# Designs tried in a protein design run: peptides against a protein of PDB entry 6IDX. Part 330

Target 1, 380 residues: chain A of PDB entry 6IDX
Amino acid sequence: KELAKLSADVTFATEFINMDGIIVLTRLVESGTKLLSHYSEMLAFTLTAFLELMDHGIVSWDMVSITFIKQIAGYVSQPMVDVSILQRSLAILESMVLNSQSLYQKIAEEITVGQLISHLQVSNQEIQTYAIALINALFLKAPEDKRQDMANAFAQKHLRSIILNHVIRGNRPIKTEMAHQLYVLQVLTFNLLEERMMTKMDPNDQAQRDIIFELRRIAFDAESDPSNAPGSGTEKRKAMYTKDYKMLGFTNHINPAMDFTQTPPGMLALDNMLYLAKVHQDTYIRIVLENSSREDKHECPFGRSAIELTKMLCEILQVGELPNEGRNDYHPMFFTHDRAFEELFGICIQLLNKTWKEMRATAEDFNKVMQVVREQITRA

## One batch from the design tools (peptide; made by RFdiffusion4, then SolubleMPNN)

Design b2_p29_2_s3 (from b2_p29_2, 17 letters changed)
Fold by OpenDDE base, seed 4:
Structure b2_p29_2_s3 (fold): chain B 380 residues (1-380), chain A 29 residues (1-29)
Amino acid sequence: as target 1 above (380 residues)
Amino acid sequence: MYPEEVVKSQGLRYKRYKEKKKEVEELLK
């Protein structure tokens, strides 16, 4: 206990480390000797002292043994571990992951996000904080190929719902550190949109073209039985599709795929449009048809607006930007729905359409409307 | 993998979006 307190002092820490004191602490953890009287309390103070000593940055985290890692991971993965040990073990694992890529690899093999979810279902906000912090650390250190898997795990209704119900809607005020970790988690989640934001549409990819065609179908052919096989009149159909793509408000009426070749927002805009069309079909159809039927030059071009809005939302949400240490600002809304970005897009596209009407905008006012919408979204 | 500076800078980003959605939803009413 005294050692743990004194270990916060840099002078003491330096002297203790010079005496190989940290090695002694690591060996105590490695031994796993439950036979000692007050083992749990002693272990909790040992882990505290270890963490405080390591926080001085005098000793590399790479000094720890695989046995030490397995013991610490064991305290996190085993049921009914002492709360004080669990908290410190989570903090140690977070620090290990953050400070060493080698330790990350070892820890990522020993611990799953699923095991960490159990630590979110507790009433102890400190445990919840370190569990999220460890998830965030694992996410930050994950190679690019594994980040999407972690994202998918987060997008799993289970993790989101647990965070929402047990952390955000918990009976306790959110502390600054928890707010920070929720913030980081959100940033990391939004950064998964970066891939799609930076993915150019391939105009030759039939599957991607079929999505644009599906947008047209949902807007204009909703009453037509899909059984009407595309009969022989290819040219009249191309001309008809060009008209439909104009009514959809694409910039390139002949080949709307070209509108998605610019990054940002690339394919992310198409994903948002498709989501709106499938999940909020009535809203989508209303927006498209209302603007497609206007002959007064006050039509809001949906396709162009959706693309620019997606780009704007990426800028506002700082998609692809790195999490910042000084921010504790999280949006609980993003935990309320699995497709929270697409839902935000759906709200904001309606706001844009409303603002366009209120301003009596024309195509020349497009940038002014977007600026007003930006201000509305940023003040909100 | 995120840059080391990012790993160090983990904290700042999340609060701005939540405040914004409420006001947008109010503006849509």
Scores: peptide ipSAE 0.197, ipTM 0.577, DockQ to the pose 0.106; fails the geometry check
Fold by OpenDDE base, seed 3:
Structure b2_p29_2_s3 (fold): chain B 380 residues (1-380), chain A 29 residues (1-29)
Amino acid sequence: as target 1 above (380 residues)
Amino acid sequence: MYPEEVVKSQGLRYKRYKEKKKEVEELLK
């Protein structure tokens, strides 16, 4: 106890470290021996002292043994560990992950996100905070190939739902630190959209062109038996498709693929459009057909609007931006659905279509409509 | 990998959080 208190002092820490005191603390943890009366209390103070000593930055985190890491990971994976030990163990692991790539690799082998999820299902907000902080640390230190796997683990309905139900919708105020960790998690999650946002459509990729064709099919052919595609010559079919792509509101009616070559939003806009068309088909068809049937130049160009809205949402949500230490603004809405970005797009595209109608906008008013919609989204 | 600056900032924040928590725990004793 006194050691833990004194370890906060840099002078004491320096002297204690020079006396190999930190090595003694690590060996106490490594031994794992429950033989001592009050082992849990002693261990909690040992871990506190260790953290305080390491926080001075005098000793490299790389000094810790694999046995030490396994013991700390063991305290996080065991269900009946004292809350005081668990909290300090989570904090140690977070610090290890943040300060050392070699320790990250070892910890990532010993701990799963699934084990950390269990620590979110508790009434202790501090445990929840350290659990999310460790998840964020693991995400930050993950190589690019593993980020998608972590993202998929986050996209596991389970983590999102647990955070929503046990953290955000908890019967307690969210502390500033928890709000920051939720912000970081949100930023890291949105950065997964960056790849798609920066992916240009290849106009020569048939699979990508088939997605655009599927958007046309869903909008115009949903009730038409594919058998009634009249065997009219290839030119009439191309002319028909050009008309359909004009009605869909693409800028390039001949080759809509060209509208997705600009990054941002690149392929992310096409992903949003396809999601809307498949998941909210009635809404999609309604938006497209309401505008395609107009002859008064008040048509809302869906394709162009969807692309620019996707770009706008990326800007508003700061997709691709790095997490800022000073920020704690998170959006609870993004924890309500697995595809929260696409759902937000679906809400916002309806808002855009409504606003376009209310303004009696023409193509010349496009930027004005987008500005009004931006203000509406940012005020909500 | 995220830039080292981001990782360092999170590490610094964590340190500050621990310090603040310790202060609160000491005030509650």
Scores: peptide ipSAE 0.242, ipTM 0.798, DockQ to the pose 0.199; fails the geometry check
Fold by OpenDDE base, seed 2:
Structure b2_p29_2_s3 (fold): chain B 380 residues (1-380), chain A 29 residues (1-29)
Amino acid sequence: as target 1 above (380 residues)
Amino acid sequence: MYPEEVVKSQGLRYKRYKEKKKEVEELLK
């Protein structure tokens, strides 16, 4: 106890480290010997002293043994560990992950995100905070090949639902540190959209062109029996599709794929459109048909609107932003649904269409409508 | 892997959080 308190002092820490005191503490953890009276209390103070000593930056984190890592990981993976030990063990692991790539690799082999999820289900907000902090640390240090796996873990309904129900909707006010960790997690989640946002459509890729064709099919052929595939000649078919792509509100009616070559938002706009068309088909069809039947120059170009809205949402949500130490602004809405970005797009595209109608907008008013919609989204 | 600057900033934040927590705990005694 006194050692843990004194370890916060840099003078004491320096002297204690020079006396190989930190090595003694690490060996106590490595031994795992539960034979001592008050072992849990002693261990909690040992881990506290270790953290305080390491926080001075006098000793490299790389000095820790694999046995030490396994013991600390063991305290996090065991279900009946004292809360005080668990909290300090999570903090040690976070620090190890952040300070050393070699330690990250070893820890990533010993601990899964699934094990950390169990620590989110507790009522102790500090444990929850350290658990999310460790998840965030693991994500930040993950190599590109493993980042997608961690991303998939974040996108898992289970992690999202647990954070929503046990953290965000918990009976306790969210502390500043928890808010920061939720912010970081959200930023990391939004950065998964960056790849799609920066992916240009290849106009020559038939599979990507087939998605655009599917958007047309869903809008105009949804009630038509697939047996009445218009067997009319290739030129009449092309002319028909050009008209349909005009009605869909694409800028390039001949080759809509060209509208997705600009990054941002690239393919992310097409993903949003396809999600809307498949998941909210009635809403999609209604929006497209309401605008396609207008001959009064007040038609809202859906394709163009969807692209520019996707870009706007990426700007508002700061997709591709690096986590900032000073920020703690998270959006609880993004924890309510697995495809929260696409759902937000679906809400915002309806808002855009409504605003377009209310303003009696024409194609010349497009930028004004987008500005009004931006203000509406940012005030909500 | 994210830039080292981002990783370092998260480590620094943890230290500041810990210091602030101690200050609050001392004020509550």
Scores: peptide ipSAE 0.248, ipTM 0.800, DockQ to the pose 0.187; fails the geometry check
Fold by OpenDDE base, seed 1:
Structure b2_p29_2_s3 (fold): chain B 380 residues (1-380), chain A 29 residues (1-29)
Amino acid sequence: as target 1 above (380 residues)
Amino acid sequence: MYPEEVVKSQGLRYKRYKEKKKEVEELLK
């Protein structure tokens, strides 16, 4: 206890480190000797002192042994660990991950996001905060190939639902640090959209063109008997598709793929459109057909609107921006659904379509409609 | 991989959070 207090002092820390004090503390943890009376209390103070000493930056985190890492990870993974030990162990792991790539690799082998989820189901907000902080640290230090796996783990309905139910909808006010960790987690999650946002469609990629064709099929052929397979000649088929792509509201109705070559929003707009068409088919068909049947020049161009709305949402949500240390603003809505961005798009495209009708807009009013929609989204 | 600056900023925030927590815990004693 006294050591833990004194370890906050840089002069004491320097002298204690010079006496190999950190090595002694690490060995105490490594030994795992539960035979001592008051072991849990002693261990909690040992871990506190270790953190305080390491926070001075005098000793590299890389000095930590694999045995030490395994012990700390063990305190996080084992059930019924003392809350005081658990809290400090989470904090140590976070610091290790943040300060060393080599320690990140070792820790990522010893702990899973699934194990950290259990620490979100507790009434202790500090434990929850450190658990999310560690998830965020792991996410920040993950190589690009593993970020998607972590995203998928975050995309597990379970993690989001637990955060929503146990953290956000908890019977207690969210502290500033928890709000920051939720913000960071949200930013890291949105940054997974950046790749798709910056991916240009290849107009020559048949698979990508088939997605656009599927949008056409869902909009116009879903009610038509499958017997009208468009078996008619290639030219009439192309001309028919050009008309359909015009009705879908693409800017380039000859080659709609060209509308997705602009980045942002690139392929992310197509992903949103496809999600809407598959998951909210009735809404999609309604929006497309309501505008395709209009001859009064008040048609809302769905394709163009979807692209520009996707871009706008990326701007509003700051997709691709780095997490800022000072920010704590998060959107609880993004913890409500696995595909919260696509669901938000689905809500906003309906809002856009409604606003377009209410304004009696024409193609010339497009930018004005988008501005009004932006204001509506940012005020909600 | 995220820029080192972002990682460092998160580390600095942790330090500040810990310091502020200690101050509050000392005020409550």
Scores: peptide ipSAE 0.240, ipTM 0.796, DockQ to the pose 0.187; fails the geometry check

Design b2_p29_2_s4 (from b2_p29_2, 17 letters changed)
Fold by OpenDDE base, seed 2:
Structure b2_p29_2_s4 (fold): chain B 380 residues (1-380), chain A 29 residues (1-29)
Amino acid sequence: as target 1 above (380 residues)
Amino acid sequence: MYPEEVVKSQGLRYKRYKEKKKEVEKLLA
């Protein structure tokens, strides 16, 4: 206890380290010996002292043994560990991950995000905070090849729902540090959209073109008996498709794929459109058909609107930006749904369509409508 | 991997949080 208190002092820390004090502390952890009557309390103070000493930055984190890492990881993975030990173990692991790529690699082999999820289900907000902090640290240090796996873990309904129910909707006010960790997690989640946002459509990729064709099919052929597909020649079909792509509100009516070659928002806009068309089909069809039947120049171009809205949402949500140390603003709504971005798009595209009508907009008013919609979204 | 600057900033934040917590604990003692 006294050691843990004194370890916060840099002078004491320096002297203690010079006396190989850290080595003694690490060996105590490595031994795993529960022989002492007050083992848990002693271990908690040992871990506190270790963390305080290491926080001075006098000793490299790389000095720790694999046995030490395994013991600390063991305290986090075991179901019945003292809360005080668990909290300190999570903090040590976070520090290890952040300070050393070598330690990250070793820890990532010993601990999974799934094991850390259990520590989010507790009522102790400090434990929850350190658990999310460790998840965030693991994500930040993950190589690109493993980032998708981490991404998938974040996208898991289970992690999202647990954070929502046990952290965000918990019985305690969210502290500033927890808010920051939630912000970081959100930023990391949004950065998963960056790949799609920066992916250009290849106009020659048939699979991508088939998605655009599927959007057309859902909008215009959903009620048509497949038997009445007019066997009209390839040229008449092309002309028909050009008309349909015009009605869908694409800028390039001949080759809508060209509308997705600009990044941002690239393929992410097409993903949003396809999600809307499949998951909210009635809403999609209504929006498209309502505007496609207008001959009064007040038609809202769905395709163009969807692309520009996707870009706007990426800007508002700061997709691709790095997490900022000073920020703690997170959006609870993004923890309510697995496809929260696409759902937000679906809400916002309806808002856009409504705003377009209310303004009695024409194609010339497009930018003005988008500005009004931006203000509406940012005030909500 | 994220830029080293981002990783370092998270580490620094942790230290500041810990220091602030200790200060609050001292004020409540």
Scores: peptide ipSAE 0.247, ipTM 0.804, DockQ to the pose 0.190; fails the geometry check
Fold by OpenDDE base, seed 3:
Structure b2_p29_2_s4 (fold): chain B 380 residues (1-380), chain A 29 residues (1-29)
Amino acid sequence: as target 1 above (380 residues)
Amino acid sequence: MYPEEVVKSQGLRYKRYKEKKKEVEKLLA
């Protein structure tokens, strides 16, 4: 206990470290010996002292043994651990992950996000904070190939639901640190959209072109028996499709794929459109057909609007931006659904369509409508 | 990998959080 207090002092820490005191503390943890009276209390103070000593930055985190890591990971993985030990263990693991790539690799082998989820289902907001902080640390240190897996694990309905129900909708006010960790988690999650946002459509890729064709099919052929596709020659089909792509509001009516070559938003816009068309088919069809039937030049160009809206949402949500240490603003809405970005797009595209109608906009008013919609989204 | 600057910033924030927590614990003790 006294050591834990004194370890906060840099002068004491320096002298204690020079006397190999930190090695003694690590060995105490490594031994795992539960034979001592008040083991839990002693261990909690040992871990406190260790953290305080390491926080001075005098000793490299790489000094810790694999046995030490396994013991600390064990305290996090065991269901019946003292809250004080658990809290310090989570904090140690976070620090290890942040300060050493070698330690990250070892910890990532010993701990799963699933094990950390259990620590979110508690009433202790500090435990919850350290659990999310550790998840964020693991996410930050993950190689790109593993980030998607972590995100998928995060996107597991379970983690988002638990954060929503036990953290965000908890009966306790969210502290500043928890708000920051939620912000970081949100930023890290949205950055997974960056790949799609920066992916250009290849106009020569038939599979990608088939997605655009599927958008056309859902909008115009949903009731048409595939047998009534008029067997008219390739040219009539092209002319028909050009008309359909014009009605869909693409800028390039001949080759809509060209509208998705601009990055941002690239393929992310197509993903949003396809999600809307498949998941909210009635809404999609309504929006498209309401505008396709207009001959008064007040048609809202859905394709163009969807692309520019996707870009706008990426800007508003700061997709691709790095987490800032000073920020703590997060959107609870993004924890309500696994596809929260696409759902937000679906809400916003309806808002855009409504605003377009209310303004009696024409194609010349496009930028004005987008500005009004931006203001509406940012105020909501 | 995220830029080292981001990782360092999170590490610094973590230290500040611990310090603040310690101060609060001292006040409550």
Scores: peptide ipSAE 0.256, ipTM 0.810, DockQ to the pose 0.199; fails the geometry check
Fold by OpenDDE base, seed 4:
Structure b2_p29_2_s4 (fold): chain B 380 residues (1-380), chain A 29 residues (1-29)
Amino acid sequence: as target 1 above (380 residues)
Amino acid sequence: MYPEEVVKSQGLRYKRYKEKKKEVEKLLA
């Protein structure tokens, strides 16, 4: 106990480390010897002292043995009654993952996000905080190929719902550190959009062109029985589609695929449009048809607006930017829905359409409308 | 893999998005 307290002092820590004191602490953990009276209390203080000593940055985290890692991972992955040991074990694992890529690899083999979810279902906010912190650490250190898997795991309704119900909607105030970890988790989740944001549409990819065609179909053919076989008149059909793409408000109404070659927002804008069209079909059709039927030059170009709004949302949400240590601002709304970014887009595109009407905007006012919408979104 | 500076800076970004969405929803109501 006294050692754990003194280990917070840099002078004491330096002297203790010089005496190989940290090695003694690691060996105590590695031994797993439960035969000592007050083993759990002694272990909790040992882990505290170890963490405080390591926080001085005097000793590399790479000094820890595989046996030590397995013991600490065991305290997290196995049902334990001692909350104090669990808390410190989570903190140690987080620090190991953050400070060492080699330790990350070993820990990622020993611990799953599924095991960490169980630690979110407790009433202890410190346990919840360090569980999320460890998830965040694993996410940060994951190679690019594994980050998408972790993202998909977060997009799993289960982790989101547990965080929402047990952390955010808990009967206790969210502490600054928990808010920070929720913030990080959210940033990491939004950064998964970066791939799509930076993916250019291939105008030659038929599957991607079929999505644009589906947007047209949903907007204009929603009542048309798919049984009307595409009549043989290829040119009249192309001319008809060009008119439809103009009505959809694409900048390149001849080849709308070209509008998605700009990155950002690339394919992310098309994903948002498709989501709106499929999930909020009535809202989509309303927005498109209200603007496509106008002859007064006050039409809001949906396609252009959706692309620029997606780009704006990426800028506002800082998609692709790195998490910042000084911030604890998280959006509970992003935990309420699996497709929270697309839902935000759906709200903001309605706001844009409303603002366009209120301003009596024309195509020349496009940038002014976008600036007003930006201010509205940033003040909200 | 996130840059080491990012791993260190992990905490700051997420708060701005939630506050903004609530105000937008209020403006749409």
Scores: peptide ipSAE 0.187, ipTM 0.577, DockQ to the pose 0.107; fails the geometry check
Fold by OpenDDE base, seed 1:
Structure b2_p29_2_s4 (fold): chain B 380 residues (1-380), chain A 29 residues (1-29)
Amino acid sequence: as target 1 above (380 residues)
Amino acid sequence: MYPEEVVKSQGLRYKRYKEKKKEVEKLLA
């Protein structure tokens, strides 16, 4: 206990480190000697002292042995570990991950996000905070190829549900640090959309063009008897598709793929449209058909609107921005669904369509409608 | 990989959080 207090002092820390004191502490952890009376209390203070000493930045985190890492990881993965040990172990792992890429690699082999989920199901907000902080640290240090895997682990209904039910909807007020960690987690999750947001459609990619064709099919052929398969020649078929793409509200009626070459929002807009069409088919068909049947110039161009709305949502949600240390603003709604961005798009596109009707807008009013919709989204 | 500056900022926040926690614990003791 006194060592832990004294370790906060830089002068003491320097002297203690010069006496190889930190090595003694690490060896104590490595030994795992449960034979001592009050082992848990001793270990908790040992880990506290270790953290305090390391926080001075006098010793590199790279000095830590694999045995030490395994012991600390063991305290996080073992059931019924003392809360005091668990808390400090999570904090140590976070610090290791943040301060060393080599330690990150070793820790990522020993600990899974799935193991950290159990520490979110507790009533102790400090444990929950350090668990999310460690998840965030792992995300920050992960190579790009592994970030998607971690995101998929986050997209596991289980992690989001647990955060929602045990953290956000918990009976306790969310502390500033927890709010920050939730913010960071949200930012890191939104940054996974950045790749798609910055991916240009290739107008020559047939597979991508087939998605646009599928949007047309869902809108116009899903209610049509399969007998109306347009058996007419390639030119009539192209002309028909041009009409359909106009009714879908694409800017380029001949080659709608060109509308997705602008980044942002690139392919992310197409992903949103496809999600809406597949998951909320009735809503999609309704929006398209309500506007395609209008001859009064008050048609809401769905394709253009979907693209610009996706771009707007990316701007509002700050997709691609780096997590800021000073921020703690998170949106609880993004923990309610695995595809919360696409669901938000689905809500907002309906709002846009409604607002367009209420304003009796024409194509010339497009930017005005988008401004009103932006205000509505940002006030909600 | 995220910029080193972001990683460092998270590390600094951790330190500040820990310091603030210690201050509160001292006030409650």
Scores: peptide ipSAE 0.244, ipTM 0.803, DockQ to the pose 0.199

